# Designs tried in a protein design run: peptides against a protein of PDB entry 9GMZ. Part 30

Target 1, 343 residues: chain A of PDB entry 9GMZ
Amino acid sequence: TGFPLELLTRPATERLAYFENYTVAHPRLKEVYEILMRTIAEPAGASFIFVYGASGVGKTTLRLRVEQKLTELALPKLESDRARVPVVGIEAIAPESRYFNWKEYYTRALITLEEPLIDHKFDYGVRGISRDNFGKINVESKVVAPALRRALENALIHRHPDVFFVDEAQHFGKVASGYKLQDQLDCLKSLANMTGILHCLLGTYELLTFRNLSGQLSRRSVDIHFRRYCADSPEDVQAFKSVLLTFQQHLPLAETPNLVDHWEYFYERTLGCIGTLKDWLKRVLSDALDREATTITLKDLQKRALSVAQCQKMFKEIQEGERQLSETEADVQNLRSALGLGA

## One batch from the design tools (peptide; aimed at target 1 Q238 Q249)

Design b2_p15_6_s4 (made by RFdiffusion4, then SolubleMPNN; from b2_p15_6, 5 letters changed)
Fold by OpenDDE base, seed 1:
Structure b2_p15_6_s4 (fold): chain B 343 residues (1-343), chain A 15 residues (1-15)
Amino acid sequence: as target 1 above (343 residues)
Amino acid sequence: EVIEVEPASAEELAA
């Protein structure tokens, strides 16, 4: 059990790439993956899936694993339907202005949707959208947001992905007053309705504010909470230690570092978020490989750790999100009790 | 290529 020993004779770039591409199928990731895959397969009239959890919990890893699996499952059908894209995923960008840049969003979505399909020309019905000699989509600056929306709607209908992923989706909520946020929700809802494509929004707990603005979206949405590991749960502590041991075995170093003995320090500086842990270990591994070090020390870990102040800030954001969810769960229980359904 | 591995077992943690 461990990394291929042949990596020890390989360049630092290959050793780092091995660890970067390595994914631990930890219990929370596996659980959320199974729920998400099932929901995509059987949306039951849902137009939206909301996946929310702490920053660094592993939402991007989840998205990439689902995108890979959906692509693999679609391969036999793609041979017969060359127009189809199995999945499309984009990252929402925090706008520099007080307004979400829909033009940029539609442009990125269109580029991402069309990038895999070099050989098949599609007429977007919009002047100023073209393909270069390499099949890449070019959008002229003169193309306005409503035209880009129509192009994206047509492309989504034609390509018919099983799901449209939007990572960092909390950025839809950051820039607008409540009224403008409703308009953004209505825009997304309209895009999902016009295309018939299931949308999955992944984000931090700030996404809850966005979800709660529309009672109509709540009726057509599935919620998935990607939880961190909690130190007050013995099972979660054991799972976190298991992840540390697994990463320890898969660091391509001559001497296996003892990460498990420092589990409390790893927990303190990651808050039980496996993405944060992996990114920390990547930085430390990169430093070790640059020095041609045989192992990783506690000092190497400390050098790349998040500061206590950063952890305190992140923990407050997590606690607020977990509190809001706990209140929602209590409201559901109160509603059930009031309806005579029991707890 | 992405390499996916299951977490270490409880037995491996106890050793």
Scores: peptide ipSAE 0.124, ipTM 0.822, DockQ to the pose 0.956
OpenDDE base, seeds 2, 3, 4, 5: peptide ipSAE 0.030, 0.024, 0.024, 0.033; ipTM 0.610, 0.640, 0.624, 0.640

Design b2_p15_7 (made by RFdiffusion4)
Pose (drawn by RFdiffusion4):
Structure b2_p15_7 (pose): chain A 343 residues (1-343), chain P 15 residues (1-15)
Amino acid sequence: as target 1 above (343 residues)
Amino acid sequence: SLPEPTEPIDLDEFE
């Protein structure tokens, strides 16, 4: 398999768009996707899905793919319920203030729930907020956060989305003190419990500070780790080389450059993160198409790679996250002993 | 809209 040969006659813009739209279902992403879809289809009391992963591992692409896949299920379902949004997805806003702005979060979440059939919803629940009949949801600056949240809860329980996505969830950790971390997530827990809607939180390894704050949160959450490819296990190395081969065969050029020979350097500057690899390859391809190059040289790869210091920071954070998420038989035995079960 | 993803090419089989 490979890129369509017809693209050679087409201008560089078509090649670049093709490579941008190209995706690879590498094993780690496939497994994480399967787990996430299975868990969304049946939460069973869980009110959170944590998706931990390093920067550039593909959390956002996973969110988009699962949003698109779930939207397919909604079309047959729509014949039964005319007013139902299948999936709602937003991004956590990094606040300028010391603490996360819950009023802005509620405002943006309610805005994202706009539909053309707004007549079905009628009143949101609290005065001061309504559509301006121009397709935009208008909220009043005098409307307080408790009333806006109540309106969001009513809107969510009316629309009943399958899953609620909060991309970049590490921004929830912006707090004005050292004790507000548990309350920051308890508010979202209460919102999810009352609305009966699973809130899937995606973020980098900084999200691990939101892992196990309380037993209630521990039970109301499901942990999904989007592990990067590690050079320690030969199987992961084989998979990383294989991803490079797929990319080598699928980037549009006159002849396919050799990328497996330079797999060590790629791993050095990508740490196994597939998104970081594709961003680099797309940047190199764009640089090469400017000069109409027939192949990719090592010099081109080195020109637009990542700095050593940047990769050192990436690895430090990744090591800390993998160390915190590691699970061993020793932990299971310790828990068994402390529980008094024995063996 | 997004196209369907592609499975990786197995390097051992390819060689």

Design b2_p15_7_s1 (made by RFdiffusion4, then SolubleMPNN; from b2_p15_7, 4 letters changed)
Fold by OpenDDE base, seed 4:
Structure b2_p15_7_s1 (fold): chain B 343 residues (1-343), chain A 15 residues (1-15)
Amino acid sequence: as target 1 above (343 residues)
Amino acid sequence: SLPEPVEPVNLEEFE
């Protein structure tokens, strides 16, 4: 089973779009997807879900798949409840300044939550928030962050999404001098509590700092570790090779490239992160299509690979995150042992 | 021997 052969006669844009939209249901993605879907369905009093893992592990792909599924499941109910939004997902932006821009965050959240396709008009009760002629939310620059927060709280209550996704949530950790990270966590906690909406924060291992600082958030949070594939695990190596084989079959090229024979090179430059792998292959495919090439060569791969220096930096960040998790697991085991509970 | 490919899914088929 490979790509539809008719794609070879289609424009480069369609061929690229096919590969962009193609998802390999690799074991870690399936596992995390199932856990996340279950947790959203049955949060058991949780206010937060933390999904953390390496940069490029596939968190955005996970989010998009969950958003799609939640939307599909909600469609029958949306016909009767025109006010409801099944899911809302935003990406937190890295602040240009040394502090997280809450005003921008709330504005983006409101704009995303109140898409033009929502027929049911809601009055935010905040001056300077309006809908344009296309039903799109417009927020005037004069609207201050506390007012935007209240508008978002009201909108979330009214639209009642099953979950509020925030991708790249490690950016909440960017606090100005004199502010505490705890204040950011308390702000998020307050938003979740005031709205009754489950928040899912996806991000790097920097999210572990959120877990450690708020013993109160930890009581109301579910943690999901989206692991990379590890080269020291035979099972993980096999899964990674299987992903390469699958991508090899789904690159819409006249000649199937041999990716699997280069698995060590792919691992070296992705650190076992499938999102990084997919993005690399997208770049290489785009280049190949631009040249009307029949296949992808090792030279084509090398041209678009992450540098060794980038990989070394990413690997250090991964190792630090994995270390912190291992220490936490050891602490739990030590606590269990000290309590006389079998480890 | 090459490993078996992981189940490929399109956006519409992913459950």
Scores: peptide ipSAE 0.049, ipTM 0.647, DockQ to the pose 0.112
OpenDDE base, seeds 1, 2, 3, 5: peptide ipSAE 0.024, 0.030, 0.016, 0.017; ipTM 0.596, 0.708, 0.574, 0.579

Design b2_p15_7_s2 (made by RFdiffusion4, then SolubleMPNN; from b2_p15_7, 5 letters changed)
Fold by OpenDDE base, seed 3:
Structure b2_p15_7_s2 (fold): chain B 343 residues (1-343), chain A 15 residues (1-15)
Amino acid sequence: as target 1 above (343 residues)
Amino acid sequence: SLPEPVEPVDLAAAE
């Protein structure tokens, strides 16, 4: 079944919103979703979950779907516990300055924790943190990062989410040459330990640097690799084509475009990353809707495609990440073999 | 609320 045909008579904004909100449960997304949900339910003493994979693989989509599901599952309990937030998710922002802005991070985390219509007013115990008439947190400029951290710790303890998501978490590593990546990890570890809240960091393969720097985090972390589809795997190619077929049926256009016939071109310009594919199709759909076009052509796709140079850069970053993981897997296998454990 | 994720169409079933 394709998109609701009634959308063809609706405004471009509604048609675009339909496609934006549409999610294909492709095999890799489903697999990672199931692993992540299970790990959140039974963390087994883990304080961190690392979800790493290529840029545009679909990590943000994964996060949003998990957040929704955790919220739905918590609804019956939230009726009795009005202070509880089931899940909190933020996106780490790359610092404009060479320094990670912890003040901004804590402020955004606090705002996000209070965005749900929580009737229970919590006093953060910090002067200069107030709520507006809409229940939104206002943080005065005079409030310093250590005070915001304490406020966040108290809020996390009080709201007791099942997980704290940090998307684009590789940005913690992009701190200027003067800050040790280890210091950022120690701050996050301290926050997780002080609150007892499970943290899930989602990001690119740059997160592997975090994993490798802290042998102590490795003992208390679960790793989830969100893989792209690989063209050298017939099963992955079939899955990728199936995703294209699904998207072409769910583009709210009068004439269904044939995306599947161009699967190699889609693969070339997405590297098997479904998020990149969806974003590309969204841009092309937006252009088509603006022109009141009946369909999408190859020329329309080409206008919004990533350049070959962009794809080559992204592919090098992916290959380096995949190589590092493969080496780690080989090291584990070698260790097992050396211990007399079967392969 | 986001709509539920939909399983991809199997190409083998569409041929």
Scores: peptide ipSAE 0.079, ipTM 0.760, DockQ to the pose 0.891
OpenDDE base, seeds 1, 2, 4, 5: peptide ipSAE 0.023, 0.033, 0.038, 0.025; ipTM 0.662, 0.605, 0.752, 0.608

Design b2_p15_7_s3 (made by RFdiffusion4, then SolubleMPNN; from b2_p15_7 with T6V D12E F14Y)
Fold by OpenDDE base, seed 3:
Structure b2_p15_7_s3 (fold): chain B 343 residues (1-343), chain A 15 residues (1-15)
Amino acid sequence: as target 1 above (343 residues)
Amino acid sequence: SLPEPVEPIDLEEYE
């Protein structure tokens, strides 16, 4: 089963959009999806979910799929409760300065939570927050971060989403000192506690620093490791090849490229991260469509590949994250042994 | 709405 052949007669934009919207339910994505969905349904007093893994492992894809599913599940109830939003998801922005911009964060969260399609208007109780004629939230420059926080708290309470997603959440950790990082965590904790809304932070292994800094957050957090595929695991290699096979059949090109035969090269340049793979193939597909090419060649792949230097840097970051997790697992085993619990 | 995720194709079915 491949892409709909009718796409070959469609505009390049539609062909590209098909591939962009196409998601392979690869084993790690499915596993993490199921864990995340269960945790959202039954948080058991958790205030936070941490989803961490390599850059480009597929966390944004995971988020979008969970957001879609939660929306679908909520649709029957949304007819009766027009104030409710089933889910809200934002991406944290890398600060241009050494400090996370909370004002920008709260503004983006409010804008996303209060999309124009929400008929039920809410008064935030904050001067300088308004809706335009299209229902879009406008925040005046005079509105300060504490006021935006209160507005977001009120909006989250009123809209009562099942979860609040923050993608690229490692950007909260881009602070010059451990104390400032703790302040950021305390701010997030306070937001979750004041609203009663479950927060899901998705990010790189830098999120592990957040977990380690707050023993109180650890008691109210669920951790989900979104692992990459490892070349030293035969099962992971097979899964990665199966993903390549699936992608090659779903590239809307006249001639199916042989990606599977180049799996080692794909692995070398993606480090087993399916998001990185999809983004790479998307770039190459875009180039092929622009040229009205019938297929993708190895040269086309090479032109859009990450450099070896980029891959080496990414791999070091992955290894450090995986090491920290392995040490934590060893610490748990040591604690269990010390407690007289069998390892 | 995004299309539903599709299970990866088994390599054993393709070989």
Scores: peptide ipSAE 0.298, ipTM 0.838, DockQ to the pose 0.868
OpenDDE base, seeds 1, 2, 4, 5: peptide ipSAE 0.091, 0.164, 0.179, 0.209; ipTM 0.664, 0.821, 0.836, 0.855

Design b2_p15_7_s4 (made by RFdiffusion4, then SolubleMPNN; from b2_p15_7, 4 letters changed)
Fold by OpenDDE base, seed 4:
Structure b2_p15_7_s4 (fold): chain B 343 residues (1-343), chain A 15 residues (1-15)
Amino acid sequence: as target 1 above (343 residues)
Amino acid sequence: SLPEPVEPIDLAAAE
C-alpha cells in the first residue's frame, strides 16, 4: 500500500505534511518502543530511563510515539482525574553560553506541563509565576532558578505524569569550568526523588558519561540502546532496504522513485540512521514539489545529501559510542567471571 | 493526532 493517490491533486504543503507525519515502524524503533513502554508501565523502582543512540537514529520519533500512546491509554482516566497529565516531554536546549540554562529548562518544563486543556488551576506557590485566563503560563524575569525548580517539583507532583521525557539530554553535560557533571546529575536525581516521577533522558552517546558517573543512579536506572542499522549485518541491511522500499511507496509523487537500487548510497550518507534518512528525503521531496517534478532523481538526492566530511564526523562519534558500550559488555563478563558465575 | 507508525514492507514478500 502506498500513499493516497488523491494527494497528487493536493497542494505541495499537504503532500509534504503527509510525508512528514508518516512513520515507518522499522524493527529497531519497534523493539525500543516496546522496551520503553514496558519500562514505563513497570519501572520496578527505577527513577531514570536512559535512551541513547546515534544522532538521527530516531529518538525524537520514539518519544513522540510513546507520548501519543500514553496519552491515548490515559484518556479514560483523565475524565475522572482532571488534574493529571499522562506524559510530559521537553527538548533540552543547547545553551548559547557554555553552560546549561536551568532557568530556561524549568520554565519550558512548567509551560509544557500546564497545557491549556487542563481546567484545574494550580497554585505554584511561587511569586512571579501566573496563569492567564487562557491557561498560558507567564514567568516573570525576577523569578530565580531555585524558585522555578520548586514550582516544577510541585507541578510534577500535582500533575503526576507516568513519565517525564527530556530529549537532547546530552546538553545537561554542558557544564561551566570548575563545575562537575556530577552536580547536574545530582540535580536531576533530586528532582526525580522529590517528585516521585520517572524521568526518561533521550540523547546521543554522550549520555553514557552520565551512566558512568553515578553508581547510585545505575541502581535506579534502566538503559536502552537505540542502535543504528549496521552494513556488516545481513539482517540489518535487509531491514534498511525494507525501510527504503516503504518510503519509496509513501513519497507523494506521480512516479515512484527507485530508492532501493541506491541503498548503498543511502547507507553511506545516513550511516544506517532512519531519522537522518527521513530528514534527507523530506528535503528532497520539498525541492521536488517546489519544481512540480514527477519523481526524484539521483541528482536531487545528491543535492541534499550530507557531505562526506559530515558523515565521517558523525561516524567517528558513533564508533566512539559503540566502543564504550562494547567495553561495558566486556566489563560485565569480567565481573561475572570474577564473581565465579562463569562467562 | 500523529498517524500510527506503519510496518516496513519486507522485500522478500514484495518480490
Scores: peptide ipSAE 0.034, ipTM 0.675, DockQ to the pose 0.914
OpenDDE base, seeds 1, 2, 3, 5: peptide ipSAE 0.025, 0.025, 0.030, 0.028; ipTM 0.656, 0.668, 0.698, 0.683

Design b2_p15_8 (made by RFdiffusion4)
Pose (drawn by RFdiffusion4):
Structure b2_p15_8 (pose): chain A 343 residues (1-343), chain P 15 residues (1-15)
Amino acid sequence: as target 1 above (343 residues)
Amino acid sequence: SAALQELAEEMAEPL
């Protein structure tokens, strides 16, 4: 397999768009996708899905692909329920203030729930907020956060989404003190519990500070780790080389450059994160198409790679996250002993 | 090389 040969006659813009739209279902992403879909299809009391992963591992692409896939299920279902949004997805806003702005979060979440059949919803539940009949949801600055949240709860319970996505969930950790971390997630827990809607939280390893704050949160959450490829296990190395081969075969050029020979350097500057690899390859391809180059040289790769210091920070954070998320037989035995079960 | 090629073909498929 490979890129369509017809693209050679097309201008560089078509090649670049093709490579941008190209995706690879590497094993780690496939496994994480399968787990996430299975868990969304049947939450069974869980009110959170935590998706931990390093920067550039593909959390956003996973969210987008699962959003598209779930939207397919909604079309047959729509024949039964005219007013139902299948999936709602938003991004956590990093606040300018010391603490996360819950009012803005509620405002944006309610805005994202706009539908053409707004007549079906009628009143949101509290005065002061309504559509301006121009397709935009208008909220009043005098409307307080408790009333806006109540309106969001009513809207969510009415629409009943399959899953609620909060991309970049590490921004929830912006607090004005050292004790508000548990409350920041308890508010979202209460919202999810009352609305009966699973809230899937995606973020970097900084999200691990939101892992196990309380037993209630521990039970109301499901942990999904989007592990990067590690050089320690030969199988992961084989997979990383294989992803490079797929990319080598699928980037549009006159002749396919050799990338497996330079797999060590790629791993050095990407740490196994597939998104970081594709971003680098797309940048190099764009640089090469400017000069109409027939192949990719090592010099081109080095020109637009990542700095050593940046990769050192990436690895430090990744090591900390993998150390925190590691699970061993020793932990299982310790828990068995402390529980008094024995063996 | 053959094993990498076989795995690369599986990865080219959509999810």

Design b2_p15_8_s1 (made by RFdiffusion4, then SolubleMPNN; from b2_p15_8, 6 letters changed)
Fold by OpenDDE base, seed 4:
Structure b2_p15_8_s1 (fold): chain B 343 residues (1-343), chain A 15 residues (1-15)
Amino acid sequence: as target 1 above (343 residues)
Amino acid sequence: MKELQELAEEFSKPL
């Protein structure tokens, strides 16, 4: 079934919002979604989940769909436990400086954890954190990062989410020295240990460098690789074409555009990343709706495509990440063989 | 195929 045909009589803003909120169920998303949901339900003593994959593979969409599902599953219990939050999700900000801004991170985490709809007011035990009459948290400029950390630890303990999501988590790794990167890992590990809350870090392949620095995290982490679709796999090509067919049916236009006939061009400009594909189609849909167009043309697609130079850069970053993972898999097999455990 | 349809139904809900 395609989009609701009634959308053709609705404003351009509603048509665009429909497509923005639409998620294609596709094999790689299903696989990672099921592994992530199972790991959150049964962490088996894990303190961390690492979800890594290409930029634009769909990690943010995965996070938002898991947050929605965990919230839906928790609703019957939240009626009895009004202090509980089922899930918390934040995005890590790229540091403007050579150092990750922990003060900003803790402030954003506190603001997100304390949604205005939570009736249960919490005392953070930290001077200079207040809640206004609308339930919004205000953090005074004088509050230092160690005090914000204690406030977040107390809030996480009190709200007891099943998982704490950090999207774009590779930004923790943007520190100029291995020593400073270890300090960031030890800080996150300490936060997870002090709160007892499972942390899920979602990021690019740059997250692997961060993950590999701590042999102590290895014993208490689950790794999830969110793979792109590869052109070298006939099954992956067929899955990618199926995603194009589904998006084609869910573009709220009077005439269904033929996206599938252009699958090679879509693959060339997305590298098999479904998030990149969705964002591209969203931009093209917006341009079509602004012109009151009945359909999308190849010329409309070309106008909003990533440049060849952008795709070449992204592809090099992907190949380096996929190489590092393949080497790690080979190293595990070599280690097992050297230990006499067999392949 | 059935499991992808079940997930598609879950994802039919707006975010």
Scores: peptide ipSAE 0.436, ipTM 0.926, DockQ to the pose 0.179
OpenDDE base, seeds 1, 2, 3, 5: peptide ipSAE 0.423, 0.424, 0.427, 0.433; ipTM 0.923, 0.924, 0.924, 0.927

Design b2_p15_8_s2 (made by RFdiffusion4, then SolubleMPNN; from b2_p15_8, 8 letters changed)
Fold by OpenDDE base, seed 3:
Structure b2_p15_8_s2 (fold): chain B 343 residues (1-343), chain A 15 residues (1-15)
Amino acid sequence: as target 1 above (343 residues)
Amino acid sequence: MKELEELAKEFSLPL
């Protein structure tokens, strides 16, 4: 099974779009997808889902696939309930300042919830929020964060999404003191409680700090670890090679490149993160299509690879996150042993 | 090779 051969006669933009939209259903993505979909369907009183893992592991791909699936599953019900949005997903932005911009967060969330395809106009009860002739939300500069929060609460209640996704959610943690991080968590908790909407925070291992700061959130949170592939695991190496084989079959080029023979180089420059791999191959494919090349060479790969210094930095951040998780697992075992529960 | 091809075929399935 490979790409549709008809793509070879199509414009470079269509060939690139095919690869961008293509998702390898690799074991870790499938596992996390199934856990996430089950948790969204049956939250069992959870208010939060934390999806954490390495940068470039594929969290954004996971989110987009879940958003697509939830939308497909909701389509028959959306015909009867035109106010409902099945899912909403935003990306948290790194603050330029030492403080998270809640005003911008609420504005982005409102804009995303109220995309132009929703005929059902909602009155937010907030002066300075309007829709243009294209259905796009306009938020006047005078609207303050507490008013935007109320507008978002009302919009979430009215639209009743099955889940609210926040990607890059570690950016909530970029606060100069633990107290301010707690205040942010309490703000998110309050939003989830006031709306009754399940929140899914996707991010790096920095999200583990959120889990540790709120013992009350821990009781209402589901944790999902999106693991990378490890080169010390034969099973993970085999899965990673199979991902490379799948990608090489789905690169819309006249000659299929041999990516599998270079698996160690791909592993070295991706750290077993399939999102990083896909993004790398996407850049290389774009360059190949721009040159009307028949295939991808090792030289083309090297031109778009992350530097060794970048990989070393990313690997240190991954190892620290994986270590913190291993310590937490050991603490759970120690607690069980201390309770007289078998390990 | 065969095992990788079988896995690649499985990974090519939609989610």
Scores: peptide ipSAE 0.305, ipTM 0.890, DockQ to the pose 0.870
OpenDDE base, seeds 1, 2, 4, 5: peptide ipSAE 0.209, 0.277, 0.298, 0.218; ipTM 0.860, 0.882, 0.888, 0.865

Design b2_p15_8_s3 (made by RFdiffusion4, then SolubleMPNN; from b2_p15_8, 6 letters changed)
Fold by OpenDDE base, seed 3:
Structure b2_p15_8_s3 (fold): chain B 343 residues (1-343), chain A 15 residues (1-15)
Amino acid sequence: as target 1 above (343 residues)
Amino acid sequence: MAELQALAEQMSQPL
């Protein structure tokens, strides 16, 4: 199985869009997808799901595939309930200031909930929130964050999504004091509790700090670790090589590039993160299409690779996150042993 | 190679 050969006669934009939209169903993505879908279907009183893992592991791809599947599963119900939105997904922005911009967060969440495709226009009862001629929400500058929060709470209750996704959620943690991070978590917890909507926070290992800040949050959260592929695991190396083989078959080029023979170089420059790999291949494909090239060479790969310094930085961040998880696992085993529960 | 191809075929299927 490979790309549709008809793409070779299509514009570079269509060829690039094919590869961008293509998803490799690699084992770790499938595992996390199945766990996440099950947890959304049966949250068992959880208010939060935390999906954490390395930068570029594929969390955004996971989110988009879950959003697509939840939308597909909801279609028969959406015909009868025109007010319902099956899923909402936003990306958290890194604050430009020392303070998280809650006004912007609530505005973006509200805009996403009220995409123009929703026939049933709801009035949120907040002066200065209107719809433009395209049905998009317009928020006047005079509308304050507490009013936008009430509008979002009402929107979430009325639209009743099965889950609210927040991608890049580690950006909540970039607030210069642990106190401000606690206040943000308490604010999110309050929003989830008031609306009854399950929140899924996707992010880097910096999300582990959120678990440590509140034992009450931990009691109402499900944790999902999205692992990278490890070079010390023969199974993970085989899976990573198979991902390369799959991508080389789905690059819309006249000659299939040999990516698999360069697997060690791909691993060195991606750290086993499939999102990083896909983004790299997308950049290289774009350059190849711009040159009307028939294939991708090692030189083309090298031109768009992350630097060794970037990889070393990313690897330190991964090792710190993996260490914190391993320490937590050891603490659980120590607690079990101390309770007289076997290992 | 055969095992890699079998895994790649599995990975080529939609989620």
Scores: peptide ipSAE 0.358, ipTM 0.918, DockQ to the pose 0.898
OpenDDE base, seeds 1, 2, 4, 5: peptide ipSAE 0.346, 0.356, 0.353, 0.353; ipTM 0.915, 0.917, 0.915, 0.917

